# Designs tried in a protein design run: peptides against a protein of PDB entry 6JX3. Part 63

Target 1, 85 residues: chain A of PDB entry 6JX3
Amino acid sequence: AEFRLRPEISVAQTDYGMVLLDGRSGEYWQLNDTAALIVQRLLDGHSPADVAQFLTSEYEVERTDAERDIAALVTSLKENGMALP

## One batch from the design tools (peptide; made by RFdiffusion4, then SolubleMPNN)

Design b2_p24_2_s4 (from b2_p24_2, 8 letters changed)
Fold by OpenDDE base, seed 4:
Structure b2_p24_2_s4 (fold): chain B 85 residues (1-85), chain A 24 residues (1-24)
Amino acid sequence: as target 1 above (85 residues)
Amino acid sequence: KKPYVRPSIAPAPASLAPIVQSLL
């Protein structure tokens, strides 16, 4: 399934990194660099498997750990109303 | 390869409030 943000969520780039803004509630969340990278690649159409491959190629992380971290982030974004189910 | 930091989301710094408000 395609990863997509909810319609009311906007992405802002700041000096502190990527921020997700809920235009309805006014809530906003800061993503660290790794989370921002994952979200950007998912939004560009890469699969979680693609992103895991990218992470293991660029960073000191094992494939299983990368996959776990991506899955956990996606789950958090969905459960917290930032990404579509 | 670069050091790996696990992905995280967190409340944004209060200093971002003016920027956020301008975008809403």
Scores: peptide ipSAE 0.659, ipTM 0.904, DockQ to the pose 0.929
Fold by OpenDDE base, seed 5:
Structure b2_p24_2_s4 (fold): chain B 85 residues (1-85), chain A 24 residues (1-24)
Amino acid sequence: as target 1 above (85 residues)
Amino acid sequence: KKPYVRPSIAPAPASLAPIVQSLL
């Protein structure tokens, strides 16, 4: 299924990078550049496989590591109530 | 290819509080 943020989550672009904000609780998280890139591409409709391919083409990372890192990030975002299951 | 940094999320720094507050 498509990666989606929960409806109460807003994205802010700051000088320090992407921030996700829960409008209900006020909880917010800063994403590093790699996490922001992954989230942006997923929200644009790219699959995790697409993102892994992109990462391996642009960065010094192996496919298996990219896939694992994407999966771990998605899991964290879901567990922290930022992304829909 | 560019150096790779693993993705991470963390509590945002206090300096971002005004920006966050403006979105509430």
Scores: peptide ipSAE 0.657, ipTM 0.903, DockQ to the pose 0.948
Fold by OpenDDE base, seed 2:
Structure b2_p24_2_s4 (fold): chain B 85 residues (1-85), chain A 24 residues (1-24)
Amino acid sequence: as target 1 above (85 residues)
Amino acid sequence: KKPYVRPSIAPAPASLAPIVQSLL
């Protein structure tokens, strides 16, 4: 399924990294660089598998760890109301 | 390959308040 942010979510590129803001609630979260990278690639249409492959190619991480981390991030974004289910 | 840091989300620091305010 396609990864999408909720319509009320704004993305801000800051000196502190990517920030996601819920324009309705005012709640916002800072993403570290890895999380921002994952979100950016997912929003660009890459699958979680694509992202995992990218991570293992570029970074010192095993495939299973990358997959787990991607899944956990996606879950967190959905649970925090940032991403659509 | 580059060192890997696990992805994380966190409450944004107060220093981001001006930027957040501009988006609201």
Scores: peptide ipSAE 0.657, ipTM 0.903, DockQ to the pose 0.924
Fold by OpenDDE base, seed 1:
Structure b2_p24_2_s4 (fold): chain B 85 residues (1-85), chain A 24 residues (1-24)
Amino acid sequence: as target 1 above (85 residues)
Amino acid sequence: KKPYVRPSIAPAPASLAPIVQSLL
């Protein structure tokens, strides 16, 4: 399914990297560079499989590890109320 | 290929409060 942030989530690019802010609760989260890259590509319409292919092409990571890490990140974003189910 | 770092999310540090405040 399409990856989308919840409507109350704002994205900010900072010197510390990507930050997500929940406008309702006031909670905010920092993404490291890899997480930010994954989120950006997913928001651009790439599938998790597309992102895994990209990661294995650009970074020293195996396909299985990339797929695992993408899935875990997406799960975390949903569980923490940042991404839609 | 570039070194790989696993993706991570964490509560943002208090030093980002001014940025957060500007978005509210």
Scores: peptide ipSAE 0.658, ipTM 0.903, DockQ to the pose 0.942

Design b2_p24_3_s1 (from b2_p24_3 with R2K V13R P17E L20R A21R R24A)
Fold by OpenDDE base, seed 1:
Structure b2_p24_3_s1 (fold): chain B 85 residues (1-85), chain A 24 residues (1-24)
Amino acid sequence: as target 1 above (85 residues)
Amino acid sequence: KKPYVPAAPDGLRRASEEVRRAAA
């Protein structure tokens, strides 16, 4: 399934990194650089497998660890109401 | 290759007041 943010979520780029704004609850969420990178690539249409391949090519991380990290982040984004299920 | 800093579990958190102001 395509990764998408919920319609009420806005993205802001700041000096502190990517921030997600929930227009309904008023909550603001900040992402570290890795999380922001993953989110951006997913929003650009890359699959989790594509993102894992990218991470292992650019960073000192094993494929399995990258896959687990992506999955955990996506789960958190869904559970906290930022990404569509 | 660059050092890897995980996205989870700490890469998503409620924004600080300073970050909220920057994003507003």
Scores: peptide ipSAE 0.740, ipTM 0.944, DockQ to the pose 0.926
Fold by OpenDDE base, seed 5:
Structure b2_p24_3_s1 (fold): chain B 85 residues (1-85), chain A 24 residues (1-24)
Amino acid sequence: as target 1 above (85 residues)
Amino acid sequence: KKPYVPAAPDGLRRASEEVRRAAA
């Protein structure tokens, strides 16, 4: 399924990196560079497989580890109410 | 290739006050 943020979530780009704002709760979440990269590519329409391939080509990470990291991040975004299930 | 810093579990966290001000 396509990765999408919940409608109440806004994305802000700051000097500190990507920030997600929940417009209903007022909560702000900050992402490290890897998380921001993954989220941006998913929002741009790339599949998790595309993202894993990108990560392994650019970074010192194995494919299986990249896949697990992407899956864990997506799960966290869904569980914390930022991404649609 | 560049060093890899994982996205999980610590790459998503509640923003600091400084970050909140920058994002507002």
Scores: peptide ipSAE 0.741, ipTM 0.945, DockQ to the pose 0.922
Fold by OpenDDE base, seed 2:
Structure b2_p24_3_s1 (fold): chain B 85 residues (1-85), chain A 24 residues (1-24)
Amino acid sequence: as target 1 above (85 residues)
Amino acid sequence: KKPYVPAAPDGLRRASEEVRRAAA
């Protein structure tokens, strides 16, 4: 399924990196550079497999570890109400 | 290749006050 943010979530680009704002709760969430990169590519339409391939090509990470990291991040985004299930 | 810093679990967290001000 396609990765999408919930309608109430807005994205801000700051000097400290990507920030997600929940317009209903008022909560702000900050992402480290890796998380921001993953989210950006997923929002651009890349599959988790595409993102994993990208990560392994650019960074010192194995494919399985990259896939696990992506999955864990996506799960967290869904559980914390930022991404659609 | 560049060092890899994981996205999870610590790459997503509640924003600090400084970050909130920057995003507002």
Scores: peptide ipSAE 0.741, ipTM 0.945, DockQ to the pose 0.929
Fold by OpenDDE base, seed 4:
Structure b2_p24_3_s1 (fold): chain B 85 residues (1-85), chain A 24 residues (1-24)
Amino acid sequence: as target 1 above (85 residues)
Amino acid sequence: KKPYVPAAPDGLRRASEEVRRAAA
């Protein structure tokens, strides 16, 4: 399935990294660089498998660990109301 | 290859006041 943010979520780029704003609740969420990278690539249309391949190519991380990290982040984004189910 | 800093569980968190001000 395609990764998409909920329509009420806005993305801001700051000196501290990516920030997601929920326009309905007023909640702000900050992402570390890895989380931001994953979100950006997913929003650009890359699959989780594509992102995992990218991460293992660029970083000292094993494929299974990258896949688990991506899945955990996506789950958190959905559970906290930022990404569509 | 670069060191890997995980995205989860701590790569997504409620923004600090400083970050909120920067994003507003």
Scores: peptide ipSAE 0.741, ipTM 0.944, DockQ to the pose 0.933

Design b2_p24_3_s2 (from b2_p24_3 with V13R P17E E18A L20R R24A)
Fold by OpenDDE base, seed 4:
Structure b2_p24_3_s2 (fold): chain B 85 residues (1-85), chain A 24 residues (1-24)
Amino acid sequence: as target 1 above (85 residues)
Amino acid sequence: KRPYVPAAPDGLRRASEAVRAAAA
């Protein structure tokens, strides 16, 4: 399934990193560098498996841990109304 | 390879006042 942000969500790049704005509620969410990297790659069309492979190749993280981290982030983005189900 | 900082659970959080101002 394709990862997509909800239509009301916009992305801003700041000196503090990626920020997601909910245009309906007015809520702002900030992402750390890892979360931003994952979101960017997913939005570019990479699968979670692709992202996990990328993370394990570039960072000191095991595949299973990377997969769990990606899944947890995606779940949070969906549950908080930022990503489409 | 670089140190890994997890995305979850703390990598997504409500923006600080400074971040909101920067993103506005």
Scores: peptide ipSAE 0.731, ipTM 0.941, DockQ to the pose 0.935
Fold by OpenDDE base, seed 5:
Structure b2_p24_3_s2 (fold): chain B 85 residues (1-85), chain A 24 residues (1-24)
Amino acid sequence: as target 1 above (85 residues)
Amino acid sequence: KRPYVPAAPDGLRRASEAVRAAAA
């Protein structure tokens, strides 16, 4: 299924990096550069496999580690109410 | 290739006051 944010979540770009705002609860979440990159590419329609390939091509990371990192981030985004299941 | 900083577990966290102010 396509990665999607919940409708109440908005994205802000700051000098500190990407921030996700829950418009209902008022909660703010900040993302490090890697998390922001992953979220941006997923929102642009790239699959997790596409993102893993991109990461291994650009960064000092193995494919399996990139896949695990993406999966862990997506799980966290879903569990914390930012991404749709 | 560039050094890799993982997204998990610390790449997603509650925003600091400074970050909240910048995002407002």
Scores: peptide ipSAE 0.731, ipTM 0.941, DockQ to the pose 0.930
Fold by OpenDDE base, seed 3:
Structure b2_p24_3_s2 (fold): chain B 85 residues (1-85), chain A 24 residues (1-24)
Amino acid sequence: as target 1 above (85 residues)
Amino acid sequence: KRPYVPAAPDGLRRASEAVRAAAA
């Protein structure tokens, strides 16, 4: 399924990296560079498989580890109310 | 290839006060 943020979530770019704001709760979430990269590529329309391929091509990470990292991040984004199920 | 820093579990966390101020 397509990765999408919930409608109340806004994206901000800061000197500290990507930040997600929940307009309903007022909570701010910060992402490290890897998480921001994954989120941006997913929002750009790349599949998790595409993102895993990108990560293994550019970084010292195995395919299965990249896939698990992407899946864990997506799960966290959904569980914390930032991404649609 | 560059060193890999995982996104999970620590790559998503509640923002610090400084980050909140920068994002507002």
Scores: peptide ipSAE 0.732, ipTM 0.942, DockQ to the pose 0.929
Fold by OpenDDE base, seed 1:
Structure b2_p24_3_s2 (fold): chain B 85 residues (1-85), chain A 24 residues (1-24)
Amino acid sequence: as target 1 above (85 residues)
Amino acid sequence: KRPYVPAAPDGLRRASEAVRAAAA
């Protein structure tokens, strides 16, 4: 399943990291570096499994924990109206 | 390998005023 942002969501890169703007509600959301990395790789076409493999290769995290983190972030992005279901 | 900081639950949050200003 393809990960996509809703069309009203804009991405900004700032000194504070990645920011998502909802053009309809006017709400701004900030992402920590890990969340930004996950979002960027998903938007680039990598699957959640690909991202989990990347995280475990580069960071001190177990595969299961990486998978849970990715899933939780994606759920939050969908629930808060930033990602398409 | 480098330390891992989780994305969830706190890696997505409403932006501060400073962040909003920087993104505008």
Scores: peptide ipSAE 0.730, ipTM 0.940, DockQ to the pose 0.925

Design b2_p24_3_s3 (from b2_p24_3 with V13R P17E L20R A21R R24E)
Fold by OpenDDE base, seed 1:
Structure b2_p24_3_s3 (fold): chain B 85 residues (1-85), chain A 24 residues (1-24)
Amino acid sequence: as target 1 above (85 residues)
Amino acid sequence: KRPYVPAAPDGLRRASEEVRRAAE
C-alpha cells in the first residue's frame, strides 16, 4: 500500500525544513532532514525498500537500520494522525 | 558516504514557535 498523508494534512517547506500542518487541529509538526527526505520519497511513490536502498547508498547506515528507521517514522506519522493507515 | 542522522524517534516533533511562524 502506498504511503499517503491524511487529507487534512498540508506540507510546508521552510528555512528550517519540512513542516506538516493539521488543518483540523491546527497543530504543526516539524521534521528533521532525514525524516523529510524519507517522507518526500515515499510521497513521490518510492517504496520503503526503495528508500532504504537510497539511504544505504548515500549515508553511513546499514540496510536493516535504515528499514527500521523508516518503519518507525511511518508508524509515528500514522499514530499522530498525519498518515493514512 | 555521509553521516546518518536517524529520522526516529526525534525526527518528528511538535513545531517550535519559530518554525510555526515560518510555516504560516
Scores: peptide ipSAE 0.736, ipTM 0.945, DockQ to the pose 0.924
Fold by OpenDDE base, seed 4:
Structure b2_p24_3_s3 (fold): chain B 85 residues (1-85), chain A 24 residues (1-24)
Amino acid sequence: as target 1 above (85 residues)
Amino acid sequence: KRPYVPAAPDGLRRASEEVRRAAE
């Protein structure tokens, strides 16, 4: 299924990078540059496979490691109430 | 290619107060 943020989550771009705000709880989450890149590409409609291919083409990372990193991030986003299941 | 800094496990964390203020 398509990666989507929960309706109550908003995205802010800051000098420190991407920040996600939960409008219900008031909690703010910050993302490092890699996490922000992954989230942005997923939100743009790229599949995890697309993102992995992008990462391996641009960065010193193997495909399997990129895939695991993406999966771990997505899991965290879901578990912390930011992304829809 | 550029060095890879992983997104997980530490690339998602509760925002610092400074970052929170920047996002408001």
Scores: peptide ipSAE 0.736, ipTM 0.945, DockQ to the pose 0.933
Fold by OpenDDE base, seed 2:
Structure b2_p24_3_s3 (fold): chain B 85 residues (1-85), chain A 24 residues (1-24)
Amino acid sequence: as target 1 above (85 residues)
Amino acid sequence: KRPYVPAAPDGLRRASEEVRRAAE
């Protein structure tokens, strides 16, 4: 399924990295560089598989570990109301 | 290749006040 943020979520780029704002709750979430990279690529239309390939090509991470990390992040984004199911 | 810092579980968290202010 396509990764998409909920409509009430806005993205801000700060000196501290990517921040997601929930316009309904007023909650702000900050992402580390890896999480931001993953989110950005997913929002750009890359599949999780594409992202995993990118990560393994650029970073010291194995494919399976990258895939698990992506999946865990996506799950968290959905569970915390930032990404659509 | 560069060192990998995982996105999960710590890469998504409630923003600090400082970060929140920067995002406003």
Scores: peptide ipSAE 0.737, ipTM 0.945, DockQ to the pose 0.936
Fold by OpenDDE base, seed 5:
Structure b2_p24_3_s3 (fold): chain B 85 residues (1-85), chain A 24 residues (1-24)
Amino acid sequence: as target 1 above (85 residues)
Amino acid sequence: KRPYVPAAPDGLRRASEEVRRAAE
């Protein structure tokens, strides 16, 4: 399924990394570098499988661990109202 | 390959005031 942010969510790039802004609630969420990388690649149209392959190619992480990390992040983004279900 | 820092569970969190100001 295609990953999409909710329409009220905007992305800001800061010296501290990616920040997601909820225009309705006024809440700000900060992402570590790995989370930001995953979100950016998903928004660019890469599948979770593509992202997992990228992570295992560039970082010291096993495929299964990368897949679990991506899935957990996506779940959190949906549950916290940033990504569409 | 580079060391891997997981995205979950701590890679998504409420922004600090400093980060919020930087995003405004």
Scores: peptide ipSAE 0.736, ipTM 0.945, DockQ to the pose 0.928

Design b2_p24_3_s4 (from b2_p24_3, 7 letters changed)
Fold by OpenDDE base, seed 3:
Structure b2_p24_3_s4 (fold): chain B 85 residues (1-85), chain A 24 residues (1-24)
Amino acid sequence: as target 1 above (85 residues)
Amino acid sequence: KKPYVPAAPDGLRRASEAVREAAE
């Protein structure tokens, strides 16, 4: 299914990178550059497969490792209440 | 190609005070 943030989650761009704010709990989460890149591409409508292809083309990472990294991040975003299941 | 820094498990974490202030 399409990757989507929960309605209460806002995205902020800072000098420190991407930040996600949970408007209900008041919790702030910061993302490293790779996580931010993945989230941005998913929100732009790219599939996880598209993102994996992009990562392997631009970075020193194997396809399987890129796919695992994307999946792990998405799982974390869902489990921490930022992304819809 | 560029060096790869993984997104997981450490690429998502609770924001520091400085980051929270910057995001407000």
Scores: peptide ipSAE 0.722, ipTM 0.938, DockQ to the pose 0.924
Fold by OpenDDE base, seed 4:
Structure b2_p24_3_s4 (fold): chain B 85 residues (1-85), chain A 24 residues (1-24)
Amino acid sequence: as target 1 above (85 residues)
Amino acid sequence: KKPYVPAAPDGLRRASEAVREAAE
């Protein structure tokens, strides 16, 4: 399944990092650098497996831990109404 | 390799006032 944001969600880049804006609710969500990196790569068409490989190559993280982190973030984005199911 | 800071659970959170202002 392709990762996509809901149409009402906008992405803003700030000095504090990536921010997601919900145009319907008016809510703003901020992402830390790791979350932003994951979201950006997923939106660019990389699979979760691709992202996990990237993370393990660049950071001190094991593959299984990276996969769990990605899955947890994606679940949170879906549950909080930012990403499509 | 760089130190890893997890994306979850705290990497996604409601924006502070300063962040909201910066995003406007």
Scores: peptide ipSAE 0.722, ipTM 0.938, DockQ to the pose 0.933
Fold by OpenDDE base, seed 5:
Structure b2_p24_3_s4 (fold): chain B 85 residues (1-85), chain A 24 residues (1-24)
Amino acid sequence: as target 1 above (85 residues)
Amino acid sequence: KKPYVPAAPDGLRRASEAVREAAE
């Protein structure tokens, strides 16, 4: 299944980086640059495998570590009500 | 290649007041 945000979640780009707003609860979440990059690529239709390949090509990170980081972020986004299961 | 800063566990957190204001 493709990565998707819940319909009540909106994305804002700020000088501090990406921010996710839950329009129902009013909660705001901020993402560091890596998390924002992962989310943006997933929303653009890239698979987790695509994202892992991108990360290893651009950054000093091993494939397994990149995959674990992506998976952990996606899990957190789902558990905190921002991404659809 | 550039240094890698992990997304997890600290790359997703409740926004600060300044960030909330910037997002409005």
Scores: peptide ipSAE 0.719, ipTM 0.937, DockQ to the pose 0.927
Fold by OpenDDE base, seed 1:
Structure b2_p24_3_s4 (fold): chain B 85 residues (1-85), chain A 24 residues (1-24)
Amino acid sequence: as target 1 above (85 residues)
Amino acid sequence: KKPYVPAAPDGLRRASEAVREAAE
């Protein structure tokens, strides 16, 4: 399934990195650079497998670790109401 | 290759006041 943010979520690019605003709750969330990179690629239509391949090509990370990191981030985004299930 | 900083579990967190202000 395609990764998508919930309709009430707005994205802002700041000097502190990517920020997500929940327009219903008023909550602001900050992403570190890796999380922002993953989210950006997923929103561009890349699969988690595509993102894992990208990460292992560009960074000192093993495939299994990259896959685990992506999955954990996606789970957190869903659980905190930012991404659609 | 570049050093890898994980996205999880600490890469998603509540924004500080400074970050909130910057996002407005």
Scores: peptide ipSAE 0.710, ipTM 0.933, DockQ to the pose 0.932

Design b2_p24_4_s1 (from b2_p24_4 with R6L K7R S14R H18R T21R)
Fold by OpenDDE base, seed 3:
Structure b2_p24_4_s1 (fold): chain B 85 residues (1-85), chain A 24 residues (1-24)
Amino acid sequence: as target 1 above (85 residues)
Amino acid sequence: APLKPLRDLSAATRPPLRNYRPRP
């Protein structure tokens, strides 16, 4: 399935980076730069494979590590109620 | 201007996702 945020989650850009806001609870989550980049590309419609390819081309990371990090982040976002299952 | 403190998502559930270094 396509990666999507839950409808109550809003994205905000701040001087310190990307923030996810839960409009129902008022909770804020700060993403670091790598996580923000992954989320942004997924939301733009890129597949995890596309994102992994992008990351390995632009950053000092191996393909396997990028894939694992993407999967872990997606899982975390789903488990914490930010992304749809 | 947050009314509530920001929380690092990754730190809450698992070790933080490391920031990658750009290739030169």
Scores: peptide ipSAE 0.296, ipTM 0.716, DockQ to the pose 0.560
Fold by OpenDDE base, seed 2:
Structure b2_p24_4_s1 (fold): chain B 85 residues (1-85), chain A 24 residues (1-24)
Amino acid sequence: as target 1 above (85 residues)
Amino acid sequence: APLKPLRDLSAATRPPLRNYRPRP
C-alpha cells in the first residue's frame, strides 16, 4: 500500500531538520536525519524494499537492519496517527 | 528557538533510530 501522511499532518523543513506538524493539535515531531530520509523516500513513492536498497547502498547498514528500522518507523508513524494505515 | 520543544518521533514507540553513517 502507498505510504501517506494523514491530511492534518504537514512537513516542515527547519534549520534543525525535518519536522512533522499536526495541524489540529499544534504538536511538532522532530525526525532525525535517517528517519527523515526514510519518510521522504516513502512519500516520493518508493517501496520499503526500495528504501532498504537505497540505505544499504549509501550507508553503513545491513539490509536486515535497514528493513527492521523502516518497518519500525512506519509502524510508529501509523500508531501515532501521523501516517494512514 | 521553537516556542515548545520538538518531540522526537522515533522515540515514540522505541529508542530513537540511530543516524546511519554514509559509506566512504
Scores: peptide ipSAE 0.266, ipTM 0.687, DockQ to the pose 0.525
Fold by OpenDDE base, seed 1:
Structure b2_p24_4_s1 (fold): chain B 85 residues (1-85), chain A 24 residues (1-24)
Amino acid sequence: as target 1 above (85 residues)
Amino acid sequence: APLKPLRDLSAATRPPLRNYRPRP
């Protein structure tokens, strides 16, 4: 399934990092730099497996750990109403 | 109306996702 943000979610860059804003509720969430990079790659059309490969190539992280982190982040984005199911 | 506090998504359901260190 294609990873997409919900239509009411906007992305903003701040001095402190990437922020997701729900335009209907006014709630907003900050992503750290690693989470922001994962979201950006997913939105560009890369699969979670692609992203894990990218992360292990560019960063000091094991594949299994990257996979778990990506899965947890995607789940959180969906459960918090930012990404489409 | 004031915005709700900014949430740290990485800490929502688990310990915060750490920032990864770039490989040299």
Scores: peptide ipSAE 0.300, ipTM 0.715, DockQ to the pose 0.702
Fold by OpenDDE base, seed 5:
Structure b2_p24_4_s1 (fold): chain B 85 residues (1-85), chain A 24 residues (1-24)
Amino acid sequence: as target 1 above (85 residues)
Amino acid sequence: APLKPLRDLSAATRPPLRNYRPRP
């Protein structure tokens, strides 16, 4: 299934890192570097499995941990109204 | 800088997401 942000969410690069902005509520969410990388790759069309493989090759993380982190992030983005279900 | 504090999305999930270390 395709990962997509809700239409009211804007992505911005700031001095503090990647930020998601809700244009309707005015709320800001700052992503840490790992979360930003995951979101970027998902938006580019990579599957969660692709992202997990990428993360384990580039970073000191086990596959199972990467998979769990990706799933948790996607769930959080959906529950907080940033990503489409 | 934004006029209001940014909320850390990674911290909103339990357990919070951490930054990974790059492989040497």
Scores: peptide ipSAE 0.240, ipTM 0.687, DockQ to the pose 0.576

